# Peptides against a protein of PDB entry 1Y74: the designs that were tried, part 43

Target 1, 57 residues: chain A of PDB entry 1Y74
Amino acid sequence: LGLERDVSRAVELLERLQRSGELPPQKLQALQRVLQSRFCSAIREVYEQLYDTLDIT

## One batch from the design tools (peptide; made by RFdiffusion4, then SolubleMPNN)

Design b2_p22_8_s2 (from b2_p22_8, 9 letters changed)
Fold by OpenDDE base, seed 1:
Structure b2_p22_8_s2 (fold): chain B 57 residues (1-57), chain A 22 residues (1-22)
Amino acid sequence: as target 1 above (57 residues)
Amino acid sequence: SFLERLRRWLEELEEMLREVEE
């Protein structure tokens, strides 16, 4: 699976939105911080480990 | 309510992300 790639893409898009000024940056920055947090990284790691162990489709 | 505001915020974000992605 490409969860890491999808999260990275989401962060990239959030950075573009912040630079464009189309939306107030504060909430976009907060969302970016959440996606890049150690908490989300840990959840992603566990999720991916489950896919390595189980056949989830 | 908080949930209504959150929903609206997410909907706007989804629209903007779609515009940037394409």
Scores: peptide ipSAE 0.020, ipTM 0.442, DockQ to the pose 0.207
Fold by OpenDDE base, seed 5:
Structure b2_p22_8_s2 (fold): chain B 57 residues (1-57), chain A 22 residues (1-22)
Amino acid sequence: as target 1 above (57 residues)
Amino acid sequence: SFLERLRRWLEELEEMLREVEE
């Protein structure tokens, strides 16, 4: 699966947006923290386990 | 604008996810 990659890409984009100053960084940083949290990591892990078990394409 | 819409979207998402951050 590419879910881990997609999350990493989202974080990268958020970091770029924060550095550009086009948007207030606080909300972007908060979202980044959520995406990098253990909570999201756990969700991803469960999803990937289900993917492997159910073989979803 | 796109940036305004994005801002609002992020605010809503933050509101929903605030209590689940670990």
Scores: peptide ipSAE 0.022, ipTM 0.491, DockQ to the pose 0.052
Fold by OpenDDE base, seed 3:
Structure b2_p22_8_s2 (fold): chain B 57 residues (1-57), chain A 22 residues (1-22)
Amino acid sequence: as target 1 above (57 residues)
Amino acid sequence: SFLERLRRWLEELEEMLREVEE
């Protein structure tokens, strides 16, 4: 699925935003950490399993 | 603005995450 790719892209964009300095970098960094956490990975895995099983449109 | 909305979104997300962590 594309969810893994989308998360990776989101992290990339967050890194760019952090470097711009126009937003509080701490919050952006916190979000990045969440997206890369085991928790998020587990949720992604469950989502992908359900998506494949249920074929949600 | 976009930045203002983004900041608010991040704050809301952080709040949700804190609730889950507790």
Scores: peptide ipSAE 0.022, ipTM 0.463, DockQ to the pose 0.049
Fold by OpenDDE base, seed 2:
Structure b2_p22_8_s2 (fold): chain B 57 residues (1-57), chain A 22 residues (1-22)
Amino acid sequence: as target 1 above (57 residues)
Amino acid sequence: SFLERLRRWLEELEEMLREVEE
């Protein structure tokens, strides 16, 4: 599944975009905060638990 | 442009996430 890895990669890309200044930094930072929030972590945990429980590849 | 499309995409994502976020 690798959802945690994908989220981490997304955060990394958002940080790069913020430094470039080519896109609205405020919106990028807001999205980064959401991706690193407890909410997204909880959703990721549920997602991973579903795959563990149902034994889905 | 690519940047314009990306900006719009990010805005839509943020809107969706704000609606779902606790």
Scores: peptide ipSAE 0.021, ipTM 0.476, DockQ to the pose 0.052

Design b2_p22_8_s4 (from b2_p22_8, 10 letters changed)
Fold by OpenDDE base, seed 5:
Formats: sequence, structure tokens, C-alpha cells
Structure b2_p22_8_s4 (fold): chain B 57 residues (1-57), chain A 22 residues (1-22)
Amino acid sequence: as target 1 above (57 residues)
Amino acid sequence: DFLELLRRWLEELEEWEREVEE
């Protein structure tokens, strides 16, 4: 599905944007925290399992 | 779906990255 890759890429981009200092970091950091949370991992796992079961491509 | 939403967010983040770093 590439979901793990896409989440990792999102985190990478958020880290770069935060380091640039040109954007307010608060919302970016909050989003990064969500993407790296156990909650996000659990949702991703359920999502992938559902797609595997339902054969959604 | 969730993947489409995530890809849309990635596209926006990549645009911001280009604006900042390039």
C-alpha cells in the first residue's frame, strides 16, 4: 500500500519545514506528533488490514 | 480515502518545502 512510506515521507518533510524557521512550528509539530503516535500506527494497521480483507486497490 | 488524503497533504508539504528550500 505504501502507507508506511508515505507517513515516513510526511514526517521527513515536516521536520525540514520546522528546521527552516519560515513557518510557525506549532501546527507542524503537532501533525508530526500525530503521525508518529501509537494511535496513528494502530489506525494504519487497521486500515491496511481492512484493505487487504476487502481487496480494495 | 485515507491514502488519497495523505497524498494530498504530502503534495502541499512538498510545495512548502520547495518554497522554503529552493
Scores: peptide ipSAE 0.102, ipTM 0.660, DockQ to the pose 0.691
Fold by OpenDDE base, seed 4:
Structure b2_p22_8_s4 (fold): chain B 57 residues (1-57), chain A 22 residues (1-22)
Amino acid sequence: as target 1 above (57 residues)
Amino acid sequence: DFLELLRRWLEELEEWEREVEE
């Protein structure tokens, strides 16, 4: 779903922001790790299943 | 809606990226 794309885009943006050095990199990196974790993917899967089941638009 | 919140959050990140590039 669009969620996977959006998460991937978020990671891309976080990587760019980290490379710029203008923002605190530690928090950005931590957030990136969370977004790329198995936990996040599992939550995404549950979310997508719920949306598919409930036909939430 | 989590998707809406995520999209808004992404928009904020894109704004930050642009501000950093400027």
Scores: peptide ipSAE 0.101, ipTM 0.655, DockQ to the pose 0.650
Fold by OpenDDE base, seed 2:
Structure b2_p22_8_s4 (fold): chain B 57 residues (1-57), chain A 22 residues (1-22)
Amino acid sequence: as target 1 above (57 residues)
Amino acid sequence: DFLELLRRWLEELEEWEREVEE
């Protein structure tokens, strides 16, 4: 599914935004940490499995 | 739709990235 790719892209964008210095980095870093957490990965995996099973979008 | 929400959020991030790159 595109979810893993979209999450990876989100992390990439957050890293770029943090490096720019134009935005407060703390909140962006916190969001990045959430997206890269084991919790988020587990939720993504469950979502993808349910998507495959239930054929939901 | 979680995917839709995530993609909308990505669109916002891309807008911010463009503002930073300008």
Scores: peptide ipSAE 0.102, ipTM 0.652, DockQ to the pose 0.674
Fold by OpenDDE base, seed 1:
Structure b2_p22_8_s4 (fold): chain B 57 residues (1-57), chain A 22 residues (1-22)
Amino acid sequence: as target 1 above (57 residues)
Amino acid sequence: DFLELLRRWLEELEEWEREVEE
C-alpha cells in the first residue's frame, strides 16, 4: 500500500517547511504531530487491514 | 479512497516546498 511511506514523506515535507522559516510553524507542527500520533497509526492499521480484506482499489 | 486523498495532499505539500525553495 505504501501508506506508511507516504505518511513518512508527508512528515519529511512538513519538517522542511518548518525549517524554511517562510511559513508560521505552529500549524505545520500540529499537522506533523497528528501524522505521528498513535491515533493516526491506529487509523492506518485499520485502513490497511480493511484494504487487504475488501480489496479496495 | 484515503490513499488517493493522501497523495493529493502530498502533492500540495511538494508544491509548497518548491515555492519555498524558489
Scores: peptide ipSAE 0.100, ipTM 0.650, DockQ to the pose 0.660

## One batch from the design tools (peptide; made by RFdiffusion4, then SolubleMPNN)

Design b2_p23_1_s3
Fold by OpenDDE base, seed 3:
Structure b2_p23_1_s3 (fold): chain B 57 residues (1-57), chain A 23 residues (1-23)
Amino acid sequence: as target 1 above (57 residues)
Amino acid sequence: DELKREYERLLEFEKKLQEILEQ
């Protein structure tokens, strides 16, 4: 669903930023870890359940 | 420049999530 796609896109953008060297790598890595965390995965699962229940397009 | 703006938005989102989790 949308949130999984958005998280995947966010991780891709952070990887591109990390390779550019324009930003501190440690901050980018920290944010990547947040987005790939069990917490974000749990939020995604709740979002998907709500999305399915509410039938929001 | 565009990628920096996206990073800043994501950083702001992360900060908001942290604030919620610290309550």
Scores: peptide ipSAE 0.032, ipTM 0.462, DockQ to the pose 0.505
Fold by OpenDDE base, seed 2:
Structure b2_p23_1_s3 (fold): chain B 57 residues (1-57), chain A 23 residues (1-23)
Amino acid sequence: as target 1 above (57 residues)
Amino acid sequence: DELKREYERLLEFEKKLQEILEQ
Protein backbone atom coordinates (compact mmCIF):
# COMPACT_ATOMS: atom_id res chain seq x y z
CA LEU B 1 0.00 0.00 0.00
CA GLY B 2 0.96 3.68 -0.25
CA LEU B 3 1.88 3.78 3.45
CA GLU B 4 4.49 1.01 3.10
CA ARG B 5 6.07 2.87 0.16
CA ASP B 6 5.98 6.16 2.07
CA VAL B 7 7.66 4.59 5.13
CA SER B 8 10.32 2.99 2.90
CA ARG B 9 10.92 6.36 1.20
CA ALA B 10 11.14 8.11 4.58
CA VAL B 11 13.80 5.59 5.71
CA GLU B 12 15.77 6.20 2.48
CA LEU B 13 15.62 9.98 2.99
CA LEU B 14 16.78 9.61 6.61
CA GLU B 15 19.74 7.50 5.41
CA ARG B 16 20.67 10.26 2.93
CA LEU B 17 20.42 12.94 5.63
CA GLN B 18 22.53 10.80 7.96
CA ARG B 19 25.25 10.53 5.28
CA SER B 20 25.17 14.28 4.54
CA GLY B 21 25.98 15.13 8.18
CA GLU B 22 23.51 18.07 8.13
CA LEU B 23 21.65 16.70 11.17
CA PRO B 24 22.75 14.96 14.39
CA PRO B 25 23.28 11.31 13.35
CA GLN B 26 21.94 9.93 16.64
CA LYS B 27 18.56 11.65 16.12
CA LEU B 28 18.30 10.40 12.53
CA GLN B 29 19.23 6.89 13.61
CA ALA B 30 16.56 7.02 16.32
CA LEU B 31 13.90 8.07 13.76
CA GLN B 32 15.07 5.34 11.37
CA ARG B 33 14.78 2.75 14.14
CA VAL B 34 11.26 3.96 14.97
CA LEU B 35 10.16 3.67 11.31
CA GLN B 36 11.66 0.15 11.08
CA SER B 37 10.27 -0.91 14.47
CA ARG B 38 7.74 -3.64 15.12
CA PHE B 39 5.48 -0.88 16.47
CA CYS B 40 5.48 0.99 13.14
CA SER B 41 4.90 -2.29 11.29
CA ALA B 42 1.94 -3.12 13.55
CA ILE B 43 0.39 0.33 12.98
CA ARG B 44 0.87 -0.24 9.23
CA GLU B 45 -0.89 -3.61 9.48
CA VAL B 46 -3.88 -1.99 11.25
CA TYR B 47 -4.00 0.74 8.60
CA GLU B 48 -3.87 -1.84 5.79
CA GLN B 49 -6.73 -3.84 7.32
CA LEU B 50 -8.86 -0.71 7.72
CA TYR B 51 -8.09 0.24 4.12
CA ASP B 52 -8.98 -3.24 2.88
CA THR B 53 -12.24 -3.19 4.86
CA LEU B 54 -13.21 0.24 3.51
CA ASP B 55 -12.23 -0.69 -0.06
CA ILE B 56 -14.53 -3.73 0.04
CA THR B 57 -17.44 -1.58 1.29
CA ASP A 1 -19.93 -12.52 7.99
CA GLU A 2 -17.25 -10.62 6.02
CA LEU A 3 -17.51 -7.53 8.25
CA LYS A 4 -17.34 -9.82 11.30
CA ARG A 5 -14.12 -11.42 9.96
CA GLU A 6 -12.59 -7.97 9.35
CA TYR A 7 -13.54 -6.89 12.87
CA GLU A 8 -11.97 -10.05 14.33
CA ARG A 9 -8.73 -9.32 12.39
CA LEU A 10 -8.69 -5.76 13.73
CA LEU A 11 -9.12 -7.06 17.29
CA GLU A 12 -6.11 -9.36 16.75
CA PHE A 13 -4.04 -6.37 15.60
CA GLU A 14 -5.19 -4.29 18.57
CA LYS A 15 -4.04 -7.17 20.78
CA LYS A 16 -0.61 -7.22 19.04
CA LEU A 17 -0.33 -3.45 19.47
CA GLN A 18 -1.17 -3.78 23.16
CA GLU A 19 1.53 -6.47 23.56
CA ILE A 20 4.09 -4.11 21.97
CA LEU A 21 3.03 -1.15 24.14
CA GLU A 22 3.32 -3.28 27.30
CA GLN A 23 7.00 -4.12 26.54
Scores: peptide ipSAE 0.024, ipTM 0.393, DockQ to the pose 0.027
Fold by OpenDDE base, seed 4:
Structure b2_p23_1_s3 (fold): chain B 57 residues (1-57), chain A 23 residues (1-23)
Amino acid sequence: as target 1 above (57 residues)
Amino acid sequence: DELKREYERLLEFEKKLQEILEQ
């Protein structure tokens, strides 16, 4: 679903921001770890289940 | 326990973002 793509894109954008040096690397790394975590995956699964149930087109 | 540790990391990140936005 769109959320998985958007999370993957957000991680890619954070990697670019980390390389630019515009933001504190440690804060970006913390966000990257959260977005790639089992927590984020569990929230995605709940979102996908709700999306499928509600047939949100 | 792992999910709890990941939630705690998220909460710490949110606090750090809030500190930046409140300055």
Scores: peptide ipSAE 0.029, ipTM 0.463, DockQ to the pose 0.048
Fold by OpenDDE base, seed 1:
Structure b2_p23_1_s3 (fold): chain B 57 residues (1-57), chain A 23 residues (1-23)
Amino acid sequence: as target 1 above (57 residues)
Amino acid sequence: DELKREYERLLEFEKKLQEILEQ
């Protein structure tokens, strides 16, 4: 499912933005921590279960 | 306690997003 890939890609983009120094690192780190959290993982699992059940392809 | 810490991080992120959107 694309969600895990999209979250992983978002984290990668945030790491690049953090390294560029264009944005305050503390703001980017907060988002990165949220996206890598167990909370986001639990939401992903629920979303994947619903997606598998509804077969929305 | 772990879920509370995750919620607190989300709340801090939301506040920081709001600060960006209000500029």
Scores: peptide ipSAE 0.029, ipTM 0.469, DockQ to the pose 0.047

Design b2_p23_2_s2
Fold by OpenDDE base, seed 3:
Structure b2_p23_2_s2 (fold): chain B 57 residues (1-57), chain A 23 residues (1-23)
Amino acid sequence: as target 1 above (57 residues)
Amino acid sequence: LLEQLQELLRELQAQFEELERLL
């Protein structure tokens, strides 16, 4: 689904930004932790279930 | 890189807003 793909790509970009040193890493690391959290995964599962139920492509 | 991240965060926000509308 779009959400899973976009979360995975956002994490990849956060890891690249942390390695570049362009920005202070602390806020980027905090955002990465949120996107990789069990909370974010649970919301993604709810999203998947709703889209399956509503037949949204 | 930062601009690409900002765009993805906007897309994620739009998906969460649609999810909130459906709940």
Scores: peptide ipSAE 0.257, ipTM 0.748, DockQ to the pose 0.051
Fold by OpenDDE base, seed 5:
Structure b2_p23_2_s2 (fold): chain B 57 residues (1-57), chain A 23 residues (1-23)
Amino acid sequence: as target 1 above (57 residues)
Amino acid sequence: LLEQLQELLRELQAQFEELERLL
């Protein structure tokens, strides 16, 4: 789904930005932790179930 | 890199806002 792809790409970009040292890593790491959290995964599962039920692409 | 991240975060926000409207 678009959401899973966008989350995965956002995490990849956050990891690259943390390695570049251009920005303080703490806030980037916190955002990455949120995107990889069980909370974010649960929201994605609800999203997938809702879109499957509504037949939204 | 930063601009690409900002764009993806805007796209993610739009998807979450749409999900919130459907709930």
Scores: peptide ipSAE 0.254, ipTM 0.747, DockQ to the pose 0.051
Fold by OpenDDE base, seed 1:
Structure b2_p23_2_s2 (fold): chain B 57 residues (1-57), chain A 23 residues (1-23)
Amino acid sequence: as target 1 above (57 residues)
Amino acid sequence: LLEQLQELLRELQAQFEELERLL
């Protein structure tokens, strides 16, 4: 699903940006923590269930 | 890298807005 792929890719990019040192790491790390949180995973699960139920592609 | 991240965050936001519309 697009959401899982885009979250995973966003986390990968955040990890690369933190290693590059181009930006202060604190805000990038905070965003990564949000994207990897149990809350974000639960919202993704609800989203996937709704798309499965409604047969949305 | 930063521009690619910003684009993905916009795509994620659009998916959350669609989820909000369906609830």
Scores: peptide ipSAE 0.253, ipTM 0.746, DockQ to the pose 0.051
Fold by OpenDDE base, seed 2:
Structure b2_p23_2_s2 (fold): chain B 57 residues (1-57), chain A 23 residues (1-23)
Amino acid sequence: as target 1 above (57 residues)
Amino acid sequence: LLEQLQELLRELQAQFEELERLL
């Protein structure tokens, strides 16, 4: 799904930005933790269930 | 890199806003 792909790509970009040192890593790491949290995973599951139920492509 | 991250965050925001409308 778009959401899962975009979350995974956002995490990859955050990891690259943290390694480059171009930006203060602390806020980037905090955002990465949010995107990899059980909360974000639960929202993705709800999203998938809604799309399955509504037959949205 | 930062611009790509900002774009993905905008896309994620749009997906969350659509999810909020469906709930």
Scores: peptide ipSAE 0.255, ipTM 0.747, DockQ to the pose 0.051

Design b2_p23_2_s3
Fold by OpenDDE base, seed 5:
Structure b2_p23_2_s3 (fold): chain B 57 residues (1-57), chain A 23 residues (1-23)
Amino acid sequence: as target 1 above (57 residues)
Amino acid sequence: LLEQLLALLRELEEQLRELERLL
């Protein structure tokens, strides 16, 4: 799904940015924690259920 | 890298707005 791929890619980019040291890591790590949270996973599950029900691509 | 992250965050924001519209 688009949302799942975009979240996964955003996490990958956040991990790369944290390793580069170009930016203070604390805010990047906080954003990564939000994207990998149970809350974000629950939103993704609702998204998947709705798109499966509505047959939206 | 940062520009790519910002572009993806904008796309995620759009997907969340669409989800909000469907709820």
Scores: peptide ipSAE 0.286, ipTM 0.763, DockQ to the pose 0.051
Fold by OpenDDE base, seed 3:
Structure b2_p23_2_s3 (fold): chain B 57 residues (1-57), chain A 23 residues (1-23)
Amino acid sequence: as target 1 above (57 residues)
Amino acid sequence: LLEQLLALLRELEEQLRELERLL
């Protein structure tokens, strides 16, 4: 699904940015924690179920 | 790298808005 793929890619980019040292890591780490949270996983499940039900590509 | 992250976050925001419209 687009949402799952984009979340996974966003986490990868956040990990790269934290390693580059170009930006203070605290805000990047906080955003990564949000994207990897149970809340974000639950939203992905709702998205998947809805798109499966509506047959949206 | 930062620009790519911001682009993905904008796409995620759009996908969440579409989800909200369908609920």
Scores: peptide ipSAE 0.284, ipTM 0.762, DockQ to the pose 0.051
Fold by OpenDDE base, seed 4:
Structure b2_p23_2_s3 (fold): chain B 57 residues (1-57), chain A 23 residues (1-23)
Amino acid sequence: as target 1 above (57 residues)
Amino acid sequence: LLEQLLALLRELEEQLRELERLL
């Protein structure tokens, strides 16, 4: 779904930015950890369940 | 790259707000 795709793409961009060295990596890595956290996964599951239940497109 | 990341983060924020509206 949109949220999962956008999270995955955000993580990819964060990894690329960390490799470029253009920005301090610590904040980028922290954000990546949040996006890959169990919390973020649980929110995605709730999102998917709600959209499936409500048939929102 | 950074601008693309910021755009995606804004989209994620909007999706989370929509989720909050539906709860």
Scores: peptide ipSAE 0.285, ipTM 0.761, DockQ to the pose 0.051
Fold by OpenDDE base, seed 2:
Structure b2_p23_2_s3 (fold): chain B 57 residues (1-57), chain A 23 residues (1-23)
Amino acid sequence: as target 1 above (57 residues)
Amino acid sequence: LLEQLLALLRELEEQLRELERLL
């Protein structure tokens, strides 16, 4: 799904930005932790369930 | 890189708003 793909890509970009040192790493790491959290995973599961139930492509 | 991250965060925000409309 778009949400899962975009979360995964956002995490990849955050890891690259942290390695580049172009930006303060602490805020980037905090955002990465949010995107990899159990809360974010639960939102993705709800999203997937709704799309499956409503037969939305 | 930062611009790509910001674009993805905007897309995620839109997906979350759509999810809120469906609930």
Scores: peptide ipSAE 0.287, ipTM 0.763, DockQ to the pose 0.051

Design b2_p23_3_s2 (from b2_p23_3, 9 letters changed)
Fold by OpenDDE base, seed 2:
Structure b2_p23_3_s2 (fold): chain B 57 residues (1-57), chain A 23 residues (1-23)
Amino acid sequence: as target 1 above (57 residues)
Amino acid sequence: LQKKLEELEEALRQVRELERELA
């Protein structure tokens, strides 16, 4: 599964965007916090376990 | 899987509580 990798990459890109100053940092930081939250982690883990259990190809 | 569903349900409950506090 690439979801964990994709979330990690999204966080990295958000950090770069915050440092560039091209966009208002507050909304980017809020999105980063959501992606790094226990909520997002719980969704990811449920998805990964469902993927394994249901053998989604 | 059941344990992770329970963790998700708890996370959703916390989100709803925060939404009510911010509203």
Scores: peptide ipSAE 0.037, ipTM 0.522, DockQ to the pose 0.046
Fold by OpenDDE base, seed 1:
Structure b2_p23_3_s2 (fold): chain B 57 residues (1-57), chain A 23 residues (1-23)
Amino acid sequence: as target 1 above (57 residues)
Amino acid sequence: LQKKLEELEEALRQVRELERELA
């Protein structure tokens, strides 16, 4: 799946957008906080383990 | 897997607590 890598890449892009000043940073920062939250990590890890166990495509 | 489910359940409890604090 590589969900951890994809989330990390999304966070990196959000950080770049915040630094560029093209968009108001508040909503971008809020989204970054959600993606880096322990809640999001817990969901991701459960999903990855279920995926491995069930071998879903 | 069971441990990860328990972690998710705890995370959901924390989210509900934060929602109550913000309300």
Scores: peptide ipSAE 0.036, ipTM 0.522, DockQ to the pose 0.042
Fold by OpenDDE base, seed 5:
Structure b2_p23_3_s2 (fold): chain B 57 residues (1-57), chain A 23 residues (1-23)
Amino acid sequence: as target 1 above (57 residues)
Amino acid sequence: LQKKLEELEEALRQVRELERELA
């Protein structure tokens, strides 16, 4: 599933934005922490299992 | 799937606990 890859890409982009200094890094870092949280990981894992089980097209 | 659902439920419990501490 692409969800893990999309989250990883989002984190990468957030890290680049933090380094550029164009945006408030604190909010970007907070969003990064949310995306890397155990909560988001649990949601992703449940979604992936449901997707595999239900064959959502 | 059941194990992952239980993990999500536990994560939601932890979030609710944090919300209660902040409120």
Scores: peptide ipSAE 0.036, ipTM 0.521, DockQ to the pose 0.043
Fold by OpenDDE base, seed 3:
Structure b2_p23_3_s2 (fold): chain B 57 residues (1-57), chain A 23 residues (1-23)
Amino acid sequence: as target 1 above (57 residues)
Amino acid sequence: LQKKLEELEEALRQVRELERELA
């Protein structure tokens, strides 16, 4: 599913940005925390279950 | 699906509580 991939990619990019030191890390870390939160996981799980149930091609 | 929906609803409640704490 695209959602999991896109979230994972976003996290990866945020981690790279944090390591580069080009930007203050605090906001990047906060966004990363949101993307890795139980909230986002719950959304993804619901989405995946709906996708599986509806068998959207 | 119902269980996952309930999990989402709980997560949304937690978000609202955090928003109140930060406001």
Scores: peptide ipSAE 0.038, ipTM 0.527, DockQ to the pose 0.050

Design b2_p23_3_s3 (from b2_p23_3, 11 letters changed)
Fold by OpenDDE base, seed 5:
Structure b2_p23_3_s3 (fold): chain B 57 residues (1-57), chain A 23 residues (1-23)
Amino acid sequence: as target 1 above (57 residues)
Amino acid sequence: VQRLLEEVEEALREVRELERRLA
């Protein structure tokens, strides 16, 4: 599944945006924390299990 | 930019509310 890789890439992009200073860093950091949260990881795990079972394209 | 920041802030509030309900 590409989801773990896509989440990791999204986190990397958020870190770059925070360093560029083009956007308020606090909101980007909050989004990054959500993507790295235990909740997001649990939802990802459920999604991966459903994907394997249902063959979601 | 401002509109996108408002949309992100709303999405973050909804996610936090879901976390509180499922915990």
Scores: peptide ipSAE 0.038, ipTM 0.533, DockQ to the pose 0.047
Fold by OpenDDE base, seed 1:
Structure b2_p23_3_s3 (fold): chain B 57 residues (1-57), chain A 23 residues (1-23)
Amino acid sequence: as target 1 above (57 residues)
Amino acid sequence: VQRLLEEVEEALREVRELERRLA
């Protein structure tokens, strides 16, 4: 599943946006923290298991 | 941009509430 790759790419883009100074960094950093959280990783893991079990198209 | 940031803030509040309920 591309979900781990997509999350990793989103984190990378948020880091670039923080360094560019185009946007206030605090909100971008908060979003980055959520994407890197144990909660987000646990949801991703459950989704991957359900996908494997249910053969979601 | 500002509107998108407001939507992200709302989503972050909802995620934090879910985290508190599952912890």
Scores: peptide ipSAE 0.039, ipTM 0.532, DockQ to the pose 0.047
Fold by OpenDDE base, seed 3:
Structure b2_p23_3_s3 (fold): chain B 57 residues (1-57), chain A 23 residues (1-23)
Amino acid sequence: as target 1 above (57 residues)
Amino acid sequence: VQRLLEEVEEALREVRELERRLA
């Protein structure tokens, strides 16, 4: 499943945006923390389990 | 830039609301 990889890529992109200085870093950092949170990980696990159960390609 | 910041703020509010409902 690509969701773990997509979340990791989103975190990487947020780190690049923070370093560009084009945007105030506080909100980007807050979004990065959400994506790295235990909550987001739990939602990802539920999603992966549903896709494994439903055999959705 | 400003619109993107507003969209990020909204997404963060929605996520926090989901966290409160599932906790």
Scores: peptide ipSAE 0.039, ipTM 0.532, DockQ to the pose 0.048
Fold by OpenDDE base, seed 2:
Structure b2_p23_3_s3 (fold): chain B 57 residues (1-57), chain A 23 residues (1-23)
Amino acid sequence: as target 1 above (57 residues)
Amino acid sequence: VQRLLEEVEEALREVRELERRLA
């Protein structure tokens, strides 16, 4: 599954956007914290387990 | 830009509510 890679890429892009100063950094940082949270990781793990079990195409 | 910020704010509110209900 690409979900872990896609989340990691989203975090990297948010870091770049914060450094560019084109957008207010506080909301971008809050979104980055959500994506790096234990909650987001747990939801990802459940999704990956369901995908493997149900063979979702 | 402003619309995207509003969408991010809404998504963050929804996620925080889910975290409070599931934790």
Scores: peptide ipSAE 0.039, ipTM 0.534, DockQ to the pose 0.047

Design b2_p23_4_s3
Fold by OpenDDE base, seed 1:
Structure b2_p23_4_s3 (fold): chain B 57 residues (1-57), chain A 23 residues (1-23)
Amino acid sequence: as target 1 above (57 residues)
Amino acid sequence: REELLRELRRVEELARELLEAAR
């Protein structure tokens, strides 16, 4: 299941972009907060369960 | 259902604004 790793990698990249100063940090931080939210975690868990159940290749 | 759709719309809006800021 790549989704947890992809979300973790997206958060890492957002943290790097916030430190580089190439983009306004507020929007990057807002997106990071969404990706680390309990809501995003719950949706990820449901998606992983559906993926396992439906055997989506 | 309505709360889920509100949060998904918020994620979509943030993603769109980030894409616009990256141009």
Scores: peptide ipSAE 0.049, ipTM 0.534, DockQ to the pose 0.049
Fold by OpenDDE base, seed 5:
Structure b2_p23_4_s3 (fold): chain B 57 residues (1-57), chain A 23 residues (1-23)
Amino acid sequence: as target 1 above (57 residues)
Amino acid sequence: REELLRELRRVEELARELLEAAR
């Protein structure tokens, strides 16, 4: 599913932005922590299950 | 459901603050 790849890409981009110093690293790190949280993973799993069940094209 | 909505609002707030800091 595209969502796992999109989340992984978002994390990669956040890590790059943290290293560039162009943005406040604390907020970027907080967003990264949310995206890598057990909560976000659980929501992703529910989304994947619903996608498979509802056959959302 | 209320916990999910609270976390989504927190992510939305953080995203807004990041967009404001990027301007």
Scores: peptide ipSAE 0.049, ipTM 0.535, DockQ to the pose 0.050
Fold by OpenDDE base, seed 2:
Structure b2_p23_4_s3 (fold): chain B 57 residues (1-57), chain A 23 residues (1-23)
Amino acid sequence: as target 1 above (57 residues)
Amino acid sequence: REELLRELRRVEELARELLEAAR
């Protein structure tokens, strides 16, 4: 699903921004930790299951 | 920066849709 790809891409971009030093790293790292959390993974799995069950085109 | 903000908006939109469906 698009969500897994978009989350993975957001994490990759956050890592690049942390390395560039253009922005304060603490908030970027906190956001990366949220996106990589077990909570976000569980939400993604629920979303994928609902999408498969409801046949949302 | 602009690419990250686009991806974060997509994640926000999907999170809103999920919260609306859970109501």
Scores: peptide ipSAE 0.032, ipTM 0.471, DockQ to the pose 0.232
Fold by OpenDDE base, seed 4:
Structure b2_p23_4_s3 (fold): chain B 57 residues (1-57), chain A 23 residues (1-23)
Amino acid sequence: as target 1 above (57 residues)
Amino acid sequence: REELLRELRRVEELARELLEAAR
């Protein structure tokens, strides 16, 4: 399932954008904190389990 | 349950702020 990789890539891109200084870092950091939250991790795990069960490739 | 509702409110607030900044 690509979702874990896509979330990890999104976090990496957010960290790069925060370092570039092109955008105010506060909202990017808030989004990163949400994506790395226990809540988002739990929702990702449930989603992955459902897709594995349904054999949705 | 209360922790889940706190995280949902935080996501809602962030989504609102991002939508406002994109206008």
Scores: peptide ipSAE 0.045, ipTM 0.518, DockQ to the pose 0.045

